# Designs tried in a protein design run: peptides against a protein of PDB entry 8PQO. Part 112

Target 1, 252 residues: chain A of PDB entry 8PQO
Amino acid sequence: VLLKEYRVILPVSVDEYQVGQLYSVAEASKNETGGGEGVEVLVNEPYEKDGEKGQYTHKIYHLQSKVPTFVRMLAPEGALNIHEKAWNAYPYCRTVITNEYMKEDFLIKIETWHKPDLGTQENVHKLEPEAWKHVEAVYIDIADRSQVLSKDYKAEEDPAKFKSIKTGRGPLGPNWKQELVNQKDCPYMCAYKLVTVKFKWWGLQNKVENFIHKQERRLFTNFHRQLFCWLDKWVDLTMDDIRRMEEETKRQ

## One batch from the design tools (peptide; made by RFdiffusion4, then SolubleMPNN)

Design b1_p18_7_s3 (from b1_p18_7, 9 letters changed)
Fold by OpenDDE base, seed 3:
Structure b1_p18_7_s3 (fold): chain B 252 residues (1-252), chain A 18 residues (1-18)
Amino acid sequence: as target 1 above (252 residues)
Amino acid sequence: SMELYLSIANLILKYYFE
């Protein structure tokens, strides 16, 4: 098991992020092929648990069409079915990813708290001390180009170059976080993403777990760079606007 | 929302199956 807490600081408010995230996810997915294909929605319902109130979803991703033919032909039963259970109680979110074939030997859990701070809270997910001491805190700086793979880099998605016309935020220089503290008019938040990865196969555990974390970090980095650089596209939208957009998309 | 999680999953798949 490998745990890392990714802390993504953004010059947006927690409330703004709720809109921005939804918009950015939708926007980013437009450019991806095969969106929605092979996805089965089993559950989509409200939930309440220990004061947590939100929306619960259970989806199955059938990856048969997403892998090469020879993989599909050789894959054992259930190996290409990924289950995603998600609890969305923004500003808290939890996603659990499992595989039918791997059963308890495979787990990806992503728990996110969105807080109006600069990533200074320790153990925001309230892990036991013994567990928390094994968690690596990883700060993602969306302005740091060195954290971005060359193949992922786009100038139009570079926070170090972007200037928001509507808000005046950006560009984000090397010391943007320090400067942000002195800018009382600029909101900020941190997404605390605790990622738990378990791949319990002898000889492959460390390799796969580290690989998954590498991909998650890459995803978080690129996504939040996009989110910020698309600020002018979503900052004036409301949650109602987003909901309407979602409904319109579903009807298409 | 349902669409949000679907899109997130698609993004995840993009990076995992490159």
Scores: peptide ipSAE 0.071, ipTM 0.757, DockQ to the pose 0.090
Fold by OpenDDE base, seed 2:
Structure b1_p18_7_s3 (fold): chain B 252 residues (1-252), chain A 18 residues (1-18)
Amino acid sequence: as target 1 above (252 residues)
Amino acid sequence: SMELYLSIANLILKYYFE
């Protein structure tokens, strides 16, 4: 098991981020070729449990259409089905990813707290001390070009170049986080994303767990760079606007 | 994330079939 807490600092408020995240997820999904193919939504409903109130989703990602025929024929039953269970109780979110074949030998859990700070809180997810000491804190700087793979880089998604017309935020210089503290009119937040990865296959555990973390970090980095650079597209939207957009998308 | 799932799948496939 490999745990890392990714801390993504953004020059937006927690309230703004809720809109921006939903918008950016929808936009990114549209841009992904075949993103909706093989996705089965089993459950999508409100939930309330232990004081936590939000939206619960259960999706199955069927990878059969994404692999060659011979792989489908040779793959064990359930090996190509990925289950994603998500509890969205913003500002808290939890996602659990499992595989039918791997069962308890495979787990990706992503727990996120969105806080109005600069990523300074320790153990925001309230892990036991023994568990917390094994968590690596990883800071993602969306303005740092060196954290972005060349193949992922897009100038229009570069926070170091983008300036929001509607808010005046950006571009983000090398010391943008330090400068942000002195800018009373600019809100900020941190997404604390605790990622737990388990892959219990002999000889592959460390390799796969590290690989998954690398991919998650890559995804978080690119996504939040997009979110910020798309600020002018979503900053004036309300949650009601987002809900309408989602409903319209469901009709298609 | 479909991208993540495919990446993992590709890794697994590479291990078993190459």
Scores: peptide ipSAE 0.057, ipTM 0.726, DockQ to the pose 0.479
Fold by OpenDDE base, seed 4:
Structure b1_p18_7_s3 (fold): chain B 252 residues (1-252), chain A 18 residues (1-18)
Amino acid sequence: as target 1 above (252 residues)
Amino acid sequence: SMELYLSIANLILKYYFE
């Protein structure tokens, strides 16, 4: 098991982020090859438990069409089905990813708190001390080009070049976070993303767990760079606007 | 995300089939 807490600081408010996240997820999904092909939504309903109120989703990602034929033919039953269960109670979110074949031997858990701070809180997810001491805190700087793979880099998604016309935010220089403290009119937040990865296959555990973390970090980095650079596209939208857009997309 | 799942799948494929 490998745990890391990714902390993504953004020059947006927690309230703004809620809209921006939904917008950016929708846009990113459109840009993804294959779109929603192979995705089965089993459950999408509101939930309420232990004082937590939000939206619960259960999706299955069917990978049969995404792998070579011989792999599909040799794959054990359920091996190519990925289950994603998500509890979205913004500003808290939890996602659990499992596989039908691997069962208890495979787990990706992503727990996110969105806080109006600069990533200074320790153990925001309230882990036991023994567990927390094994968590690596990883800061993602959306302005740091060195954290972006060359193949992922796009100039139009570079926070170091982007200037928001509507808000005046950006571009983000090397010391943007420190400078942000002195900008009383600019909101900020941190997404604390605790990622738990378990892959209990002998000989592959460390390799796969580290690989998954590497990919998650990559995804978080790219996503939040996009989110910021798309600020002018979503900052004036309301949650109702987002919901309407989602409904319109479903009709198409 | 689908991208992550495919990346994992590719890793497994490389290990077992290549």
Scores: peptide ipSAE 0.054, ipTM 0.726, DockQ to the pose 0.407
Fold by OpenDDE base, seed 5:
Structure b1_p18_7_s3 (fold): chain B 252 residues (1-252), chain A 18 residues (1-18)
Amino acid sequence: as target 1 above (252 residues)
Amino acid sequence: SMELYLSIANLILKYYFE
């Protein structure tokens, strides 16, 4: 089991992020080749548990059409079905990813707290001390070009070049986080993303767990660079606007 | 994320079938 807490600092408010995240997820999904093909929504309902209230979703990602024919033929039953269970109680979110074939031997859990700070809180997810000492804190700087793979880099998604017309935020220089403290009119937040990865196959555990973390970090970095650079597209939208957009997308 | 899932799948394929 490998745990890392990714801290993504953004020059947006927690309230703004709620809209921006939903918008950016939708846009990113549109830009992906193949779209949402192979996704089955099993459950989408409100939940209440242990004082936590939000929306629960259970989706299955069927990868049969996404792999070569020989893989599909050789794959064990259930091996190409990925289950995603998500509890969205913004500003808290939890996602659990499992596989039918691997059962308890495979787990990706992503727990996120969105806080109006600069990523300075320790153990925001309230882990036991023994567990917390094994968690690596990883700061993602969306303005740092060196954290982006060349193949992922797009100039139009570079926070170091982007200037928001509507808000005046950006471009983000090397010391942008320190400068935020002195800018009373610029909100900021941190997404504390505790990622738990378990791949309990002898000989492959460390390799796969580290690989998954590497991919998650890559995804978080690229996504939040997009989110910020798309600020002018979503900052004036309301949650009702987002809901309407989602409904319109479902109808098509 | 579908991208992550495909990346994992590719890793598995590389290990077991290539």
Scores: peptide ipSAE 0.055, ipTM 0.727, DockQ to the pose 0.437

Design b1_p18_7_s4 (from b1_p18_7, 12 letters changed)
Fold by OpenDDE base, seed 2:
Parts: sequence; structure tokens; C-alpha cells
Structure b1_p18_7_s4 (fold): chain B 252 residues (1-252), chain A 18 residues (1-18)
Amino acid sequence: as target 1 above (252 residues)
Amino acid sequence: TMELYLLIANLILEYYFS
């Protein structure tokens, strides 16, 4: 098991981020090859548990159409079915990803707290001390070009070049986080994403777990660069606007 | 196989925001 807490700092408020995230997820989903193909929604309902209120979703990603034919033919039964269970109680979110074939030998868990700070809180997910000492904190700087793979880089998604017309935020210089503290009119937040990766295959555990973390970091980096650079597209939207957009998308 | 599950892991991550 490998745990890392990714801390993504953004020059947006926690309330703004809720809109921006939903917008950016929807946009990213449209841009993804195959879109919602092979996605089965088993459950999508409100939940309330231990004072946590939100939306629970259970999806199955059927990867049969996404892999080569020879992989489909050789894959064990259930190996290409990925279950995603998500508890969305913003500003807290939890996602658990499992595989039917691997069962308890495979797990990706992502727990996120969105806080109005600069990523300075320790153990925001309230792990036991023994567990917390094994968590690596990883800061993602959305303005740092060196953290972006060349193949992923787009100038229109570069926070170091983008300036919001509606808010005046950006471009983000090398010291943008330090400068943000002195800018009373610019809100900020941190997404604390605790990622737990478990892959119990003898001899392959560390390699696969590290690989998954590397991809998660890449995904978080690119997504939040997009979210910020799309600020003018979503900053004036309300949650009701987002809900309407989601309903319209479901009808298509 | 390792290759298969590496592919699956990559696909899961691509689908995470879908």
C-alpha cells in the first residue's frame, strides 16, 4: 500500500471551486475518447451518514471496448470491469475504485478535503499517527511548467500565461502563492487529496503502486491547470446552472 | 498480466473525471 497526499493550491474560493470542478469534469468528459461509452451507472442517490450529506454514485466502467481484442480474449472474467463508488459531500469527497477480478488485491481510494488555506494543514483527513507518518505530502504547483509533461502541455492551459478577464486573476508567476497572501481580493484554497493505492501482486506491488501515483499526479496537475484557465467560462455560473447543464447532458 | 493491469490502471485514471 502506498499513500500520498496531493495538495493542489488554487487562486479560487472553496465555493467557486465547487462550480469549477463540476464544469471542468463535464468538459474533460466530453474531450475524453469514447466519452461515457462503457459506463454503467448502478446507483445515483442522495445519502446521509454520520452527519455527512451528499450524493452517492456507483458506476461500472466496462473496459472491453477500450482494450485491444487480444486483451479482451486473454483477460480473466471480471478483469475489465472497474467499479467506482463515490461519496460527494462537498467540500469532502471520497472515491473508491476496485476491480472484480483483483478483489481485495487492488484498490485506489481518493479522499479529498477542500479547505480555504494554502495547503498548510497536517493530517486533514485525520489518519492515525502511525498511518499518517507513512503519507508523503506532495505539493502540486499548477503554474510550474516543469511539472507538466511536454506531451500534455498546451499554451491555452498554462496558468503562467492565462489572465482571467472576469476576475483579473493571473497570470501566475513563480511566486504567485506567496503573493496571494498579500492580495486581499483574491481567494485561495487547497484541495487535499489523500490517495491510497493498493496492488498486491508479488514482485509488482511497488512498481504498479508508484505508476498509479505518477498517473494520478499527472491527472491532478493537468485537470487543475484546465480548471484555472477555464475560470472565465465557469466563474459566473451557479450550482443551479451546473445542475441544468448536467440534466441537459443526460438527455443527450 | 502486469501489462493488462497497467493498462487498466491507466484507463481508470483517464476515466476518473468521466
Scores: peptide ipSAE 0.034, ipTM 0.708, DockQ to the pose 0.078
Fold by OpenDDE base, seed 1:
Structure b1_p18_7_s4 (fold): chain B 252 residues (1-252), chain A 18 residues (1-18)
Amino acid sequence: as target 1 above (252 residues)
Amino acid sequence: TMELYLLIANLILEYYFS
């Protein structure tokens, strides 16, 4: 098991981020090949547990059509079915990803707190001290080009070049986080993303767990760069606007 | 196999926000 807490600092408020995240998810979904093809929604309902109120979703990603034929032919039963359970109680979110074949030997858990700070809180997910001491805190700087793979880099998604017309935010220079503290009119937040990866196969655990973390970091970096650079597209949207966009995306 | 689950991991991440 490998745990890392990714801290993504953004020059947006927690309330703004809720809109921006939903917009960016919808926008990214439109750009994905096949969109929702192969996604089965088993459950989508409100939940209440231990004072936490939100939306619970259970999706199955059927990967049979997304993998090469030889993979499909060699894959054991259930290996290409990925279950995603999500508890969305913004500003808290939890996602649990499992596989039917691997059962308890495979887990990706992502727990996110969105806080109106600069990533300075320790153990925001309230882990036991013994567990917390094994968590690596990883700061993602959306303005740092060196954290972006060359193949993922787009100039239109570069926070170091983008300036929001509507808000005046950006471009984000090398010291933007330090400068933000002194900018009273610019809101900020941190997404604390505790990622737990378990891949219990002898001889492969460390390799696969590290690989998954590398991909998660890549995903978080690219997504939040997009979210910020799309600020002018979503900052004035209402939740009703977002819902309409989501419905349009589902129809594609 | 490792290759299979690496592929699955990539696909999960690709559709993570779907």
Scores: peptide ipSAE 0.035, ipTM 0.709, DockQ to the pose 0.077
Fold by OpenDDE base, seed 3:
Structure b1_p18_7_s4 (fold): chain B 252 residues (1-252), chain A 18 residues (1-18)
Amino acid sequence: as target 1 above (252 residues)
Amino acid sequence: TMELYLLIANLILEYYFS
């Protein structure tokens, strides 16, 4: 098991981020080939647990159509079915990803707190001290080009070049986080993403767990760069606007 | 996100069919 806490600092408020995240997820999904195909929604319902109120979703991603025929034919039963269980109680969210074939030998858990701070809180997910001491804190700087793979880089998604017309935020220079503290009119938040990866197969555990974390970091980096650079597209939207957009998309 | 699932899928596929 490998745990890392990714801290993504953004020059947006917690409330703004809720809109921006949903917009950016939808936009990113449109850009992905075959987006939505093979997704089965098993459950989509409200939940309440220990004072946490939110929406619970259980989705199955059927990858059979996404792999070559020979792979589909050779794949073990359940190997191409990925389950995603999500508890969305913004500003808290938990996602659990499992695979039918690997059962308990495979787990990706992503627990996120969105806080109106600069990533300074320790153990925001309230782990036991013994567990917390094994968690690596990883800061993601969306303005740092060196954290972006060349193949992922787009100039229009570069926070170091982007200037929001609507808000005046950006571009984000090398010291943007320090400068942000002095800008009382600019909101900020941190997404604390505790990622737990378990791949309990002998000989491959460390390799796969580290690889998954590398991909998660890459995903978080690119996503939040997009989110910020799309600020002018979503900053004036309300949650009701997002809900309407989602409903309209479902009807198409 | 879809990207995450694709990444996971690729991991699964790479492991099983490497």
Scores: peptide ipSAE 0.036, ipTM 0.723, DockQ to the pose 0.528; fails the geometry check
Fold by OpenDDE base, seed 4:
Structure b1_p18_7_s4 (fold): chain B 252 residues (1-252), chain A 18 residues (1-18)
Amino acid sequence: as target 1 above (252 residues)
Amino acid sequence: TMELYLLIANLILEYYFS
């Protein structure tokens, strides 16, 4: 098991981020080849437990059409079915990813708190001290080009070049986080993403767990760079606007 | 087997926000 807490600081408010995240998810999904093809939604319902109120979703990602034929032919039964269970109680979210074949031997868990701070809180997910001491805190700087793979880099998604016309935010220079403290009118937040990866196959555990973390970091980096650079597209939208857009997308 | 599950991991991440 490998745990890392990714801390993504953004020059947006927690309330703004809720809209921006949903917009950016929808936009990113459109940009992916095949979109939602092979996604089965089993459950999508409100939940309430332990004072947490939100939306619960259970999706199955059927990967049979997304892998080479030889992989599909050699894959054990259930190996290409990925289950995603998500509890979205913004500003808290939890996602659990499992596989039918691997069962208890495979887990990706992502727990996120969105806080109106600069990533300074320790153990925001309230882990036991023994568990917390094994968590690496990883800061993602959306302005740092060195954190972006060359193949992922797009100039239009570079926070160091982008300036929001609607808000005046950006471009983000090397010291943007420190400068933000002095900008009383600019909101900020941190997404604390605790990622737990388990891959219990002897000889492959460390390799696969580290690989998954590397890809998660890549995903978070690219996503939040996009979210910021798309600020002018979503900052004036309401949650009702987002819901309408989602419904319109379902009809297409 | 390793290649298969690494591929699956990549696919999971690509569609995580879908």
Scores: peptide ipSAE 0.035, ipTM 0.707, DockQ to the pose 0.077

Design b1_p18_8_s1 (from b1_p18_8, 9 letters changed)
Fold by OpenDDE base, seed 3:
Structure b1_p18_8_s1 (fold): chain B 252 residues (1-252), chain A 18 residues (1-18)
Amino acid sequence: as target 1 above (252 residues)
Amino acid sequence: SELHFLIANITVNSYLKY
């Protein structure tokens, strides 16, 4: 098991982020996946649990169409089905990813708190001290180009170049976080993303767990760079607007 | 909402593209 807490600081408010995240997820999904092919929604309902009130979603990702035919033919039953269970009680979210074939030997859990701070809270997810001491805190700087793979880099998604017309935020220079403290009119938040990765296979555990974390970090980095650079597209949207967009997407 | 799903979906696709 490998745990890392990714802290993503953004020059947006927690309330703004709720809209921006939903918009950006939808947009990024369209761009990368070409739609919901192979996605089955089993459950989508409100929940109340342990003081949380939000939306619960259970989805299955069928990867059969996403892999070569020979892989599909040779894959064990259930190996190409990924289950995602998500509890969205914003500003708290939890996602659990499992695989039918690997059962308990595979787990990706992503727990996120969105806080109106600069990533200064320790153990925001309230882990036991013994567990917390094994968590690496990783700060993601969306303005740091060195954290972006060359193949992922797009100038139009570079926070160091982007200037929001609607809000005046950006571009984000090397010291943008320090400067943010002095900008009373610019809101900020931190997404504390505790990622738990379990891949229990002797000889491959560390390799795969580290690989998954690398991919998660890459995803979080690129996503939040997009989120910020798309600020002018979503900042004036309301949650109702997002809900309408989601409904319209479901109809297509 | 589809938000978390989209993140996970992107994650899965990212694994396939890497």
Scores: peptide ipSAE 0.042, ipTM 0.731, DockQ to the pose 0.085; fails the geometry check
Fold by OpenDDE base, seed 5:
Structure b1_p18_8_s1 (fold): chain B 252 residues (1-252), chain A 18 residues (1-18)
Amino acid sequence: as target 1 above (252 residues)
Amino acid sequence: SELHFLIANITVNSYLKY
């Protein structure tokens, strides 16, 4: 098991981020996933548990059409079915990813707190001290080009070049986080993303777990760069606007 | 791999409400 807490600092408020995240997910999904092909929604309902209230979703991602034929032919039953259970109680979110074939030997858990700070809180997820000491804190700087793979880099998604016309935020220079403290009119937040990766297969555990973390980090980095650079597209939208957009997307 | 990247992208899709 490998745990890392990714801290993504953004020059947006927690309330703004709720809209921006949903917008950016919709846009990114449209560009990459082919419109939800192979996604089955089993459950989508409100939940309330231990004082946590939000929306619960259970999705199955059928990867049969997303892998080469020879992989599909050799794959064990259930190996290409990924289950995603998500509890969205924004500003808290939890996602659990499992595989039918691997069962308890495979787990990706992502727990996120969105806080109106600069990533200074320790153990925001309230882990036991013994568990917390094994968590690596990883800061993602969306303005740092060196954290972006060349193949992922797009100039229009570079926070170091982007300036929001609607808000005046950006571009983000090398010391943008320090400068932000002195800008009373600019909101900020941190997404604390505790990622737990478990892959119990002898000889491959560390390799796969580290690889998954690398991909998650890559995803978080690119996504939040997009989110910020798309600020002018979503900052004036309401949650009702987002809901309408989602409904329209479902009808297509 | 592209496949693993696809799995990683699932986490982003979880934020979309259907």
Scores: peptide ipSAE 0.034, ipTM 0.710, DockQ to the pose 0.051; fails the geometry check
Fold by OpenDDE base, seed 4:
Structure b1_p18_8_s1 (fold): chain B 252 residues (1-252), chain A 18 residues (1-18)
Amino acid sequence: as target 1 above (252 residues)
Amino acid sequence: SELHFLIANITVNSYLKY
């Protein structure tokens, strides 16, 4: 098991981020999934548990059409079905990813707290002290081009070049986080993403767990760069606007 | 919610593209 806490600081408020995240997810999904091909929604309902109130979703990603033929032919039954269970109680979110074939031997868990701070809180997810000692804190700087793979880089998604017309935020220079503290009119937040990865196959555990973390970091980096650079597209939207957009997307 | 699903979907796609 490999645990890392990714801390993503953004020059947006926690309330703004709720809209921006939903918008950016919808937009990114249109670009990457081709409209949700191979996705089965089993459950989508409100939940309330232990004072946590939000939306619960259970989805299956069928990867049969997304992998090479030889992989599909060799894959055991259920190996290409990925289950995602998500609890969205913003500002707290939890996602659990499992596989039908690997069962308890495979787990990706992503737990996120969105806080109105600069990533200074320790153990925001309230892990046991012994468990917390094994968590690596990883800061993602959305303005740092060196954290972006060349193949992922787009100038229109570069926070170091983007200037929001509607809010006046950006571009984000090398010291933008320090400067943010002195800007009373600019809100800020941190997304604390505790990622737990388990891949219990002898000889491959460390390689796969590290690989998955690398992909998660890549995803978080690119996603939040997009979120910020799309600020002018979503900052004036309401949650009702987002819901309408989601419904329209489902019909396509 | 669709939000996490979309993130997860992007994650899965990123795994396959890498």
Scores: peptide ipSAE 0.039, ipTM 0.733, DockQ to the pose 0.086; fails the geometry check
Fold by OpenDDE base, seed 2:
Structure b1_p18_8_s1 (fold): chain B 252 residues (1-252), chain A 18 residues (1-18)
Amino acid sequence: as target 1 above (252 residues)
Amino acid sequence: SELHFLIANITVNSYLKY
């Protein structure tokens, strides 16, 4: 098991982020190869548990059409079905990814707290001390080009170049986080993303777990760069606007 | 749809794409 807490600081408020995240996910999903093909929604309902109230979703990703033919032919039953269970109780979110074939031997869990701070809280997810001492804190700087793969880089999604017309935020210079503290009119938040990866196959555990973390970090970096650079597209939207957009997308 | 679902979906797609 490999745990890392990714801390993403953004020059937006927690309330703004709720809209921006939903918008950016929708846009990013449209841009991803394969879109929503092979996705089965089993459950989409409100939930309430232990003071947590939100929306629960259970989706199955059928990867049969997404892998090469030889992989499909050799894959055991259930190996190409990925289950995603998500609890969205913003500002807290939890996603659990499992596989039918690997059962308890495979787990990706992503737990996120969105806090109005600069990523200074320790153990925001309230892990036991023994577990917390094994968590690596990883700071993602959306303005740092060196954290972006060349193949992922787009100038129009570079926070170091982007200037929001509607808010005046950006561009983000090398010391933007330090300067943000002195800007009373600019809100800020941190997304604390605790990622737990388990891949219990002898000889491959460390390789696969590190690989998954690498991909998660890459995803988080690119996504939040997009979220910020798309600020003018979503900052004036309401949650009702987002809901309408989601409903329209579902109909397509 | 819940944000986490969307991120996870992107994650799965990213794994397949890259």
Scores: peptide ipSAE 0.047, ipTM 0.738, DockQ to the pose 0.079; fails the geometry check

